Peptides against a protein of PDB entry 6EJA. Designs and how they scored, part 108

Target 1, 276 residues: chain A of PDB entry 6EJA
Amino acid sequence: VEYMPANPVRIAFVLVVHGRASRQLQRMFKAIYHKDHFYYIHVDKRSNYLHRQVLQVSRQYSNVRVTPWRMATIWGGASLLSTYLQSMRDLLEMTDWPWDFFINLSAADYPIRTNDQLVAFLSRYRDMNFLKSHGRDNARFIRKQGLDRLFLECDAHMWRLGDRRIPEGIAVDGGSDWFLLNRRFVEYVTFSTDDLVTKMKQFYSYTLLPAESFFHTVLENSPHCDTMVDNNLRITNWNRKLGCKCQYKHIVDWCGCSPNDFKPQDFHRFQQTARP

## One batch from the design tools (peptide; made by RFdiffusion4, then SolubleMPNN)

Design b2_p19_4_s1 (from b2_p19_4, 8 letters changed)
Fold by OpenDDE base, seed 5:
Structure b2_p19_4_s1 (fold): chain B 276 residues (1-276), chain A 19 residues (1-19)
Amino acid sequence: as target 1 above (276 residues)
Amino acid sequence: SEEDEEFGGVYTEDMGDIP
């Protein structure tokens, strides 16, 4: 018998999509849609057709909204973090959407649990934040991520400007850019004016792949550090052979890896990794 | 190699333990 929480958590799903992800978006949306959750969709500024489509969907569902602002994002760009941060602010300002968790999703990263399981789980652990760390040597992580390098997003390119130092006293961490964050932590990130949040927002505005590290770092160095769970409850279709080929050198002065989108034939993998 | 050190992005295939 599945645990039925008395006060089930409600999830704000944030989707950041672009034009080439129309089918993926539909699949994801169908997979995760529930009347009790909320869906906030950012469509890349350049994806006008997709934006129109998503707007139509949002009109059909009261719990689906589209960001009124749109950013032009690039792979690895700092603007992705900005997108999440602004989305968080928006969601917190939506008083009619009483969400408890912030979850970002893509077609390359699916929850390994059913909605009921996920809700039950998060309802039990509603005070926790779920961020998957890299699980390796942190110094190596810093080097590989280029966290000790200064990047500038400009003209649809991530320019490597030079070296930088990680702020003293900050324990940098990171891993997956897919996370489950409780409302309390999102509130902290959004509204805190402490040195940590302020400095990290500044630091990560010049960071490659900032979403893979920002929330980890902020959380671990914050008063909420004890709420971290090193798990994002997801399966990601990673294939390093396919995904790590410096395919983004034309966009970023760095090499990067990208997960592969899940395909229908990958469904068996969900079943294999699904956990209660 | 130097190239290897310039690969950003972390893959998380291991889900770890579920609380």
Scores: peptide ipSAE 0.029, ipTM 0.581, DockQ to the pose 0.068; fails the geometry check
Fold by OpenDDE base, seed 2:
Structure b2_p19_4_s1 (fold): chain B 276 residues (1-276), chain A 19 residues (1-19)
Amino acid sequence: as target 1 above (276 residues)
Amino acid sequence: SEEDEEFGGVYTEDMGDIP
């Protein structure tokens, strides 16, 4: 859908960045920056050099802010979800930033649409939430994700402590940890005190790779379940050969895969990708 | 450290993201 909407949506882009990938971040930022959107950047607590660079960028643009708090996160760590949840709260409390959608980004993915296309699309479907599910056997997903295992993030490690049960009455789902969430659902996740949100926040505070499942599970079990669209509108640089080799065993008591950062050489592929 | 690896990993197969 490409049209000029009468009331175009405004997007809060949340970037969670770490390391020394300043050039990659700069490329991403340039690609997604627009004066009508908002950019909220969290820099890992340990990435001081990158933090200084990002602060410089934020001072140049009124619609770019850096989180005043910084978390130390690890691959697969529960703290990543905490980062998103806190950023959501912050964004909801920013009365001068009237955003309509929450979109998380990293150097490993890009929106599949241009700004105009994305805005037009989201303006047409402003009441929907876009989460990509795994689309396979759910029981297998639970096992492979370790959702039936209890994890503790401590000392820069994700410790597997033992087995646990999925809360009764909850249909667990998950998939991509890249999503597009409308403000209404973000408000629900942030401020609801119902049993679902309360239990899931607790449950996922001890979960490996929580962002891959938390929002899916909460949405599908919530009164907002009918707003789910099984699409995250992303292009992700997947390379299973490079990304799936249990390279994180030193960090977590589990195996995993990671998408690859986009390189300049990869950008030509965007034009070859089908658009929804 | 500042040289940490990628944190945005997944365990399962391709979740349907467009390559």
Scores: peptide ipSAE 0.028, ipTM 0.528, DockQ to the pose 0.061; fails the geometry check
Fold by OpenDDE base, seed 1:
Structure b2_p19_4_s1 (fold): chain B 276 residues (1-276), chain A 19 residues (1-19)
Amino acid sequence: as target 1 above (276 residues)
Amino acid sequence: SEEDEEFGGVYTEDMGDIP
């Protein structure tokens, strides 16, 4: 029996999906669906069949919505950050959805806790933001991530244009592109006009894998810096042999790692990581 | 080695340790 908080947090789950993840999406949705949470789903512009399927789901559940806008996203593309930022704005404008936390998910990444555990935990730490850092040398991280390189997303490709400098006075950080952000910080990111947010939005518009660093960097340099927790409460299906290669060179002028989709046989891992 | 390669993305396996 889990502790039941008096004022349980409600979660806005944001899913960015494409056609190849249809089965995994269904599994994910079944695993994470709860009537007290909200689900906002972006379907890739090119995935029309999946879009129709997701629309049907959204009609069946009052707490499931689909983005009226759709982007053509690519692996590592700056447009992914734009997708998150626009989704955040949309969610903040939905006055009928009183969410407390923003959580992004993919078919390859699951919360490690049951709904009750997750809600209890986040209710206890409702003022915190959960971002997992790389935990290594930051200079090396910058180089490996290509943060000191200028990228342009154009014609479904991330073009490496040249070198750039990290803005002065900014402490860059990053790690996992899966995060749990409280509403207050999301509001700050969405509506702040300070130099930090403005400059970082511009900087990360030309950044490879922006979601792995943008929110970390903004948070740590913001007035909300004390709210950071170096944990994202995720289980990711990593297989370095399969995931870490230059398989995206045709899309991005860089190499990278990607997680593998979860399969039903992988679900036993969730049971092992669940706290009693 | 992988350390010398220009690989973006962070390999992290978060097992959900509570702070």
Scores: peptide ipSAE 0.030, ipTM 0.587, DockQ to the pose 0.052; fails the geometry check
Fold by OpenDDE base, seed 3:
Structure b2_p19_4_s1 (fold): chain B 276 residues (1-276), chain A 19 residues (1-19)
Amino acid sequence: as target 1 above (276 residues)
Amino acid sequence: SEEDEEFGGVYTEDMGDIP
């Protein structure tokens, strides 16, 4: 008998989607959909077909909404962080959606646990934030991520402008750009006017792949640092040979790695990696 | 090799333990 919490957490799932991968999105949506959770979907400004498809879904479910604003995002673009931050603000302003956790998902990232297990787990650890760190040398991480470089997103390109310094007194960290954040921390990130949040928002507006580091860095340097859990409870489909290429050089003045979308044959991994 | 290139993006193979 699975433990049923007395006050189960409700989750706001944020999906940032682009392209024509409607089938993949549908599969993921079906896998994660539950009536007690909320789904907020941003569709890239350029993905009109996908937007129409997502709108159709949103009309069928009362707990599914689509962002009224749409950004043109690029791989590694700073605008991705802006998308998350704006989504967080929107979700906090939705008084009719009493969510407890923020979770972002893509077609390349699935929850490891069943809904019941996830809810039970998060209900037990409702005061924690789940961010997966890179677990390697931090100096190397900074260099490889280009965090010591200044980037400008303009005309669908990430321009490398030059070198920059990490702000003094800040311990930079990062890893997976898929996270589980509690409402309290989301509120802090959204509404705090302290120097940390203000400076980091500015810093990361000129950062490559900002979502892989922003929330980690803010959390670990904030008064909420003790809520950090080095796990995001996800399965990400990584294939280094396929994902780590300079395929984005035409978009970004950097090379990078990207996770691969899950294929139907990959779903068996979810059962194998399920943790109690 | 990848080690010689400036590759951004974190490759996470191990999810680690949950406390």
Scores: peptide ipSAE 0.030, ipTM 0.614, DockQ to the pose 0.054; fails the geometry check

Design b2_p19_4_s2 (from b2_p19_4, 7 letters changed)
Fold by OpenDDE base, seed 1:
Structure b2_p19_4_s2 (fold): chain B 276 residues (1-276), chain A 19 residues (1-19)
Amino acid sequence: as target 1 above (276 residues)
Amino acid sequence: SEEDKEFGGVYTEDMGEIP
């Protein structure tokens, strides 16, 4: 039995969903839903059926909202970062939602621990930010991520335009695009006008898979750098044999990997990875 | 190749103590 924190953190879960995977979304929602947390859901502009379904859910729960704006996002697109950044701004402007942590989720990943365990853990480390790094050669990471390449999202495609240089004085890092960010850091990212945030927002607006590197890089180069924890506390249905087949080459001028959605038969892995 | 992304977007890690 976990200890009960005196001041438990409340989580803003941000979901970016698309397609017609209503059942998968419903399963995930049921698994992560709690009355004390908040759920902010962005539905792809092209996914009207799913949007209607999600709206119906939001009407049933006071702590579930749907973004009034909708973007047409593509895999690897820079617009995904824009979606997160706008969601962060929206959440900060929701004064009736006193959230402490920002957590993004998809049907491809789950928190490793139960809600009680997660809340207890985050309440203990409420001043920290959880971003999992690649843990390898950083120069290789830059090359493999295409960070030294200029991309343009246009007409539902990520176009590779040419080479670019990493900004001087910036230590680039990255890894998982699933993270847990405390409100203070989200405020910094959203409202800071310093050179770091300004330049990085500009730089990453032309970046492939920006969410895998933007927050890492900003955090590590910011006054909040000492709050970084190299862990995202996730369990993922990851299968490289299935997910690393350049399946999105028709959408982006790059090859990448994608995790698989969880199925009911995969849920047993939660118990295997969770500590008692 | 240099144009192949080798790093995943999601990592499975445990909720342990901060070192």
Scores: peptide ipSAE 0.028, ipTM 0.552, DockQ to the pose 0.052; fails the geometry check
Fold by OpenDDE base, seed 4:
Structure b2_p19_4_s2 (fold): chain B 276 residues (1-276), chain A 19 residues (1-19)
Amino acid sequence: as target 1 above (276 residues)
Amino acid sequence: SEEDKEFGGVYTEDMGEIP
């Protein structure tokens, strides 16, 4: 018997899309669309064709909106975090969209869990935040992520300017850039003026791959730290041997990893998905 | 080794624990 929540959570899906991923986006959208959820789509400023396509979709559904602002984001760019933060603010200001959870997605993502399962799970744990940590040595993580390095996003490039210190008293953490955040925490991140949020926003504005660490770090050092769950309920086809290359050196003064497409042989990974 | 390289981005095999 599947758990049926009495007060099911409603999800704000934030889709960050770029390029010509219209087909993938359409597929994902069809897979994740539900009338009770909300979809806020950011299309890269440079992806005009995709933007037009997404606008067409948004006009067909009342619970689908497109960001009126568009950023030109690059892989690993600090602007991605800005995109999320601005989206969060927008969503909080949308009084007609009573969402309970924030979930980010890319066009390449595909839901593994059914809507019912996801909603049931989140409804049960509506006070929790789901962020998957890296599961490695933290010092190594900091080093490999370049968190101790100062980056500047400028002219479609992440420039490494030099070294920097981790803010005193801050326990840095990170992992997956895919997360499930409850509204309460999003409100905190968006509107808090405490030293933590203020400093972290500043710090991560000069950070490579900020979305992989910002929310983790803020959460763990915040009064909301007890709400963290080390799980994002997602499976990404990671293969470091295949996905970790310096293919982005042309835009980032660092090397990075990217997920791989799922293959039929990779279906075994789905077995790692536990039911809520 | 590849692990010694300074690569940004996360590699995880497990989804972690579900409460």
Scores: peptide ipSAE 0.027, ipTM 0.603, DockQ to the pose 0.083; fails the geometry check
Fold by OpenDDE base, seed 2:
Structure b2_p19_4_s2 (fold): chain B 276 residues (1-276), chain A 19 residues (1-19)
Amino acid sequence: as target 1 above (276 residues)
Amino acid sequence: SEEDKEFGGVYTEDMGEIP
């Protein structure tokens, strides 16, 4: 629903970027930039050139910051979740950035609709969290995700160490690793010391592709469970024919799918799908 | 096989589908 909100939400966009795709990042940034939002960018520890480029951008805009810490992440690595969790903490501690929603972005996806539409929508549903579930058999999801397997991120590799059990009393869920989380839930994830958050942080520190399941699982088992909306409001360049290969076997003891990065020629699709 | 992940990534849906 599009309307003019009296108190429009402000968004903290978290960008996790790597490699040398500075032009792609610049295109995305220009597409999503608005003076009323906030942009927090993490550049992979190994991507020094990109880091320098991003720093230059951050100096030009008061609402753009770069993480002072940098992690080395790999596909499927548990460190990606750590990156999000630390960025959430940082954002909550930034008292000069009164954001209402946390949105993660990569070169593989865009928020659907225009900024005005997104803001209007989120302003209407400011108490909700948007996480897209897999929509299939949960048991199959657990198996295919390897959630019942113990992984260790070490030496730029995700090592499968053995089997493990899902914590008792926890209903595991997951799906897309792209989400929209309200500040209240982010506060809960960041600062809660209850058994759920504590156990899940521990559990997912040894999990493959943790961002695809951690927030879903925590939310659905938390006092905030009634705030879940099964939608992440994304446009993604998803092609299983290209993305579902065992291309990561060299870094992960598992096979998986990944979305494709947007190319300039793909932007026309964004315009088509974003139309009312 | 059980070692093949077929889930995850990003799902796309329209904002208009949200009640």
Scores: peptide ipSAE 0.029, ipTM 0.572, DockQ to the pose 0.061; fails the geometry check
Fold by OpenDDE base, seed 5:
Formats: C-alpha cells, structure tokens, sequence
Structure b2_p19_4_s2 (fold): chain B 276 residues (1-276), chain A 19 residues (1-19)
C-alpha cells in the first residue's frame, strides 16, 4: 500500500562540491532534481570553474541557489561542518523556501529510494531525524576517529596538535556523515544557546571529520534525543581497495577511508536497492 | 582493519599513525 501524504515534505538538499567534476555534478543534480524540493549548493572557494557552472544552473531553476560565501574545504576538515552549519542558517533564513528536511549529498552517497518513496517516508516520519551510527564499540570509534585528538585546520591542512579529552557528561556518537535532519532539529542546532550546542560547536571546530559525529552527538544529548533513527537511507559507493589508504596524508595528519564517487553506470543501482 | 569499516571515518591502527 502506497502512503499518500496529505502534506508532503519538501526537502532542502545541500551539496558541497569541489574540483572540476562538472559533468559528475550535473548527473547527480539531474538524478535528484525535483521541482518541489530545494537545492543549496556550496562550491569550494578554489573551484572557480565549477562555481561558474553551478551559477549557470542556479539561474535556470528558481529552487536552486548557490552559497554567496565559499570556503576552502579539505577532506576531513573542520570547515566542512562550518559549511553545513552556515548553510543551515541560510536555509532557515530563506522564508520563501518552506523546506521540512535537510539532506546533504555528494556523488559518493545517494538516496536509495525514489523521490516519491523518500517523500512518502519522510512525510510519515517528519518528526524524526535519521543519523546512521557506527554500530561498534564506542571507545574504539573515538580512538579511530581521533576524537580524543585536537586538530587545527590551517593552510589547507588538518594539523594534529595533541591529545584532548572528551567533554564530561557528553555521550559521543557518530558514523555516517550523510544524514536527514528535520527542520525542527536544524533550528535547534542553529539557534540554540544552550551549553550543549555551544560546547559541541567549539569542540568540533577542532575535530577531524566533524560531520561524522557532530550531529549524532548533539542530537543524542539534546532534548530531541528521542527523535533519532539509526538509519540514513543512503547507499554509499565503497571501494576499500581504493578508499582505505592514506590518500589524504598530504592534507591530514591522519589516515582514513573515503567512499568513491558514483559513476554514471552506478546510478541504476539506486533504483534497485531499498532499505526497510 | 579498514575493510571492517562501514563508514568513511579515520583510521590509524592498521596503517600506522602519522607522526
């Protein structure tokens, strides 16, 4: 039985893009574009060609905008979280865009449901937030993520400065940096002045891969903790042979895995796979 | 191992910590 929502949710898709992969971006955009949703695109400060291309797209669609500000983002950089947080604020201030959910996307991570299915699902569970946890030992997660280490983003590099302690009273969690957040929680993260949000923003400004843990941690320790669903409804193109190396050693004082971008031939898989 | 990870997090144990 197909669920037909009376008031279907509208989604703000946030894309953080870099490089010269204009064609790849176009393919991704085409795959996810719908007239009823909104698209807010951040282009890396160094990617001027791509920025010009994206601007052209944004002028063609009323529901596509490009961030007027641009950050120089690096893999694992704290600036990625800043990008998301600022984009959230921007989106909340866009009164002409009545979005209900915030969804971040890249070419390496894709919704595994059709638009109709996604909308139906989120419309039914509009009060929930979807964050996928690591599902392992938390102590191991902290260690492997380097959450007990202090990092500084400077000169397009994540410098490991030393050790640090996890704040007392905070249950740290994390996993996928791809999430689906409802507007209410985004509002909380953006505008709350409570100790949790303030402290976590500070803590994660010196964190490696902050987006993999910030929202999980904030949500689970917040008054909204009961809204968490341990699922992000994503399919990620993992290639361990390619993705699990010290490929970012030149920009990060750490090693890690990264998913691979989807190729055009991979798009058909998105329609073939569905999560419960 | 890296292959055991299901998310794109950092890794230090198997590949060695960067000094």
Amino acid sequence: as target 1 above (276 residues)
Amino acid sequence: SEEDKEFGGVYTEDMGEIP
Scores: peptide ipSAE 0.024, ipTM 0.587, DockQ to the pose 0.339; fails the geometry check

Design b2_p19_4_s3 (from b2_p19_4, 8 letters changed)
Fold by OpenDDE base, seed 1:
Structure b2_p19_4_s3 (fold): chain B 276 residues (1-276), chain A 19 residues (1-19)
Amino acid sequence: as target 1 above (276 residues)
Amino acid sequence: SEEDREFGGVYTEDMGDIP
């Protein structure tokens, strides 16, 4: 029997979706849906069919909303961070949604816990932020991520403009772009006017794959640094042979890896997974 | 080698539970 917290946390799930994979999205949604949580969905500006489908879902559930604004996002684009930041602001302004944690998900990423386990765990560690770091040499990470390069998102392409330096006094970190952030830290990121947040927002507006490093870096250099946990509680379906290619060279001046989407049977398997 | 390639992004698998 799992521990039932007296004051269970409520989760705001943020989904950034694109394309025409309505059935896959529906399967994922069913796998993670719970009446006590909140779901805020951004549909790519170019994905009108999917947008219509998601709107239908939002009309059926009171705890599901769709962003009234829509961005055209590309893989590795700085606009993805903008999407998250704006979503965070929106969620903080929704006074009727008392969420405690911000969690982003995709069809290629799945929580390793059941809903009950996840809620119990986060309720126990409600003051912590869960960000998985690369766990290797930071200099190598910076180089491989292209953090020392200046990028510009324009015309559905990430243009590499040249070299840049990491800001002085900043300890850069990063890893997974899937994270679990508590409301307090989200408030800090959203509303703080300190030098750290201001500079990092500017820096990462010209960064490739910004979500893999922005929140890590901000957290570790902030007054909230002691709340970091090096774990994102995720399972990702990686196949390096298939996923680590330059398949996005047509839209970004860089190479990267992409995980595989989970199959319906995978969701079932993960829902049944219980760890001691 | 793969290490010499300019690949961005990190790969993760099963993160497990925190100790």
Scores: peptide ipSAE 0.025, ipTM 0.562, DockQ to the pose 0.051; fails the geometry check
Fold by OpenDDE base, seed 5:
Structure b2_p19_4_s3 (fold): chain B 276 residues (1-276), chain A 19 residues (1-19)
Amino acid sequence: as target 1 above (276 residues)
Amino acid sequence: SEEDREFGGVYTEDMGDIP
């Protein structure tokens, strides 16, 4: 029996895109586009051609907007978190976009549910936040993520400056940098002035791969901690053989893994994949 | 140094449980 919500949730999809992969973006956009949702797209400051293309798309759809600000983002850079945080603020200030959930997407990450299924599910669990944890030893996670290291993003590079301590009293967690956050939690992250949010924003401004841990950590240590669901309702095209080769050595003073982009044929496969 | 580098990023094989 399919759940039919009386008030279906509306989703703000946030896309952070870069490079020259306009066709890939178009394919992704077509796959996720729905008239009842909202799409907020950030184009890397260096990707001017892509920006022009995205602007053209945004003019064609009333529910598609492009960030008026643009950051130069790098893999693993703290600026990615800044991008999300600013996007969240922007979206909250858009009173004409009554979104209920924040979802970030890339070409390497795709929802495993159809739009109807996703909407039905989120409508039923509209008070929950979906963040997938690493599922490993936390100490190991901290070490591998370099959370105990201080990084500085400067000149398109993540510089490792030295060691640091995890703030006392904070339970650090993390995992996937793809999440589904309800509006209430986004509001909290955006506007709260409590010590947790303030401290974590500062801490993660010097963090490698901050999006993989910031929201998890904030949520779990916040008054909203009971809303966490250890699932992000999506699949990622991981290839360890290809993705874990220190390919970003020239960008960051760390090695990392990255997923591969999905191919067009993969979209059809994913649309057919539904969890019971 | 490069020798002190670790591999960051998390690979999740399991989607986890949903309510």
Scores: peptide ipSAE 0.025, ipTM 0.556, DockQ to the pose 0.053; fails the geometry check
Fold by OpenDDE base, seed 4:
Structure b2_p19_4_s3 (fold): chain B 276 residues (1-276), chain A 19 residues (1-19)
Amino acid sequence: as target 1 above (276 residues)
Amino acid sequence: SEEDREFGGVYTEDMGDIP
């Protein structure tokens, strides 16, 4: 699949970071930085030191910008989706950044491809959207994700308020909260006023871990449904033993799993992934 | 098992097939 594309795609990388991810961010940034791509970094409202550091970096590179707005995000919070959505809008309004793909990254999620491979691949499949599904029973997914529950983010906590129904006619899906979305779909999500997008934005504003399901669900129920690829081209440092301990019960009225940050010693795993 | 618990978050270690 590797080839030299005549019209290589340019990628907008959106990084959502907080103070504890400073080292990982540095490593990731060095690994993913390329002059032909764009980097839009959101630093948690509470991470002022990191924000200053990131600002310094952004001043050194013309293709690196920091969000002028900052949100205080919590694990599983609906505000994370808001962060992505606002970032998407911002990026679409940046006429001087002609990006073709939106890719979100965290300190715990690393691209499995070299830049050349990634660009080649996305250039070949520039009309596709890459969202990794959970690969499990969907009903079980809904239950485990709490999609049939109403959550309210308030005071740095996700409060479970009660039960809710899945919107009629909507096929809910989800999986990884790391995705590769083409500009066209991002435009649709950002600017569409159709019933689907409107309702889903509302629905997921009261959803736990919304980024794991929102884009999947919107895409699959949209006119763009045929563009979905069940792959996100990433490797996440998952460790079930470490990541699934209900460690966030103090933050959310739900149990959740989180990936571990990558360590330098973990980078060898990237080489184990085959080419697309 | 862990899967029987109501855990949010999905493991996607397997990248699956690439078109």
Scores: peptide ipSAE 0.024, ipTM 0.539, DockQ to the pose 0.065; fails the geometry check
Fold by OpenDDE base, seed 3:
Structure b2_p19_4_s3 (fold): chain B 276 residues (1-276), chain A 19 residues (1-19)
Amino acid sequence: as target 1 above (276 residues)
Amino acid sequence: SEEDREFGGVYTEDMGDIP
């Protein structure tokens, strides 16, 4: 019999989606939907058809909402972090949605655990934050990620403007841009006026792939640093052959990789993957 | 079209500089 917590955590799922992910989004939504959780969906400003579809879904479920604002995000764009931060603020202001955890999802990253298992696990570790680090040399990570470079998002392009320094006294970390954050840490990131949060928000507004490093770096340098768990409780459908072809050179003055969307045939792997 | 453009990414060692 699976453990049933006395006070089960409720999850705010944030989905950031764009036009080509319609079918994948539907599959993901069906897989993760539960009446006790909350779903906040951002649709890219340019994806009007998808937006209409998502709005239709949101009207059918009381615990599903769509962002009234929409960003035009690009691969590697700094605006993606802005999307998450604004979503966090919105969710904190929704007093009728008492969520305990923030979880971002896409069709390329799926929870390993069933809902019951996930809820049980998070209820046991409700004071922890789950961020997966790169697990490699940190200096190499900084260089390859371009964190020592200044980028500007403008006209649907990430322009490399020049070199920059990592802020003094900050231990930079990063890895997966898929995370599980508790409400307390989200509150800290959203409302804190300390130098760390303020400086990091500024720093990462000119950063390539900011979501892969911002939350890691803020958490590890914050008073909440002891709450970090190096695991995001997910599997990512990663195929380097398909995702690492510098296909975004026309959008970003940098080369990178992206995971692949899950296909129905990929779901069998969920049962075979070891759980944290 | 802009709707077909990808967003986001994941860090890998394939990340590199563009001249």
Scores: peptide ipSAE 0.025, ipTM 0.530, DockQ to the pose 0.209; fails the geometry check

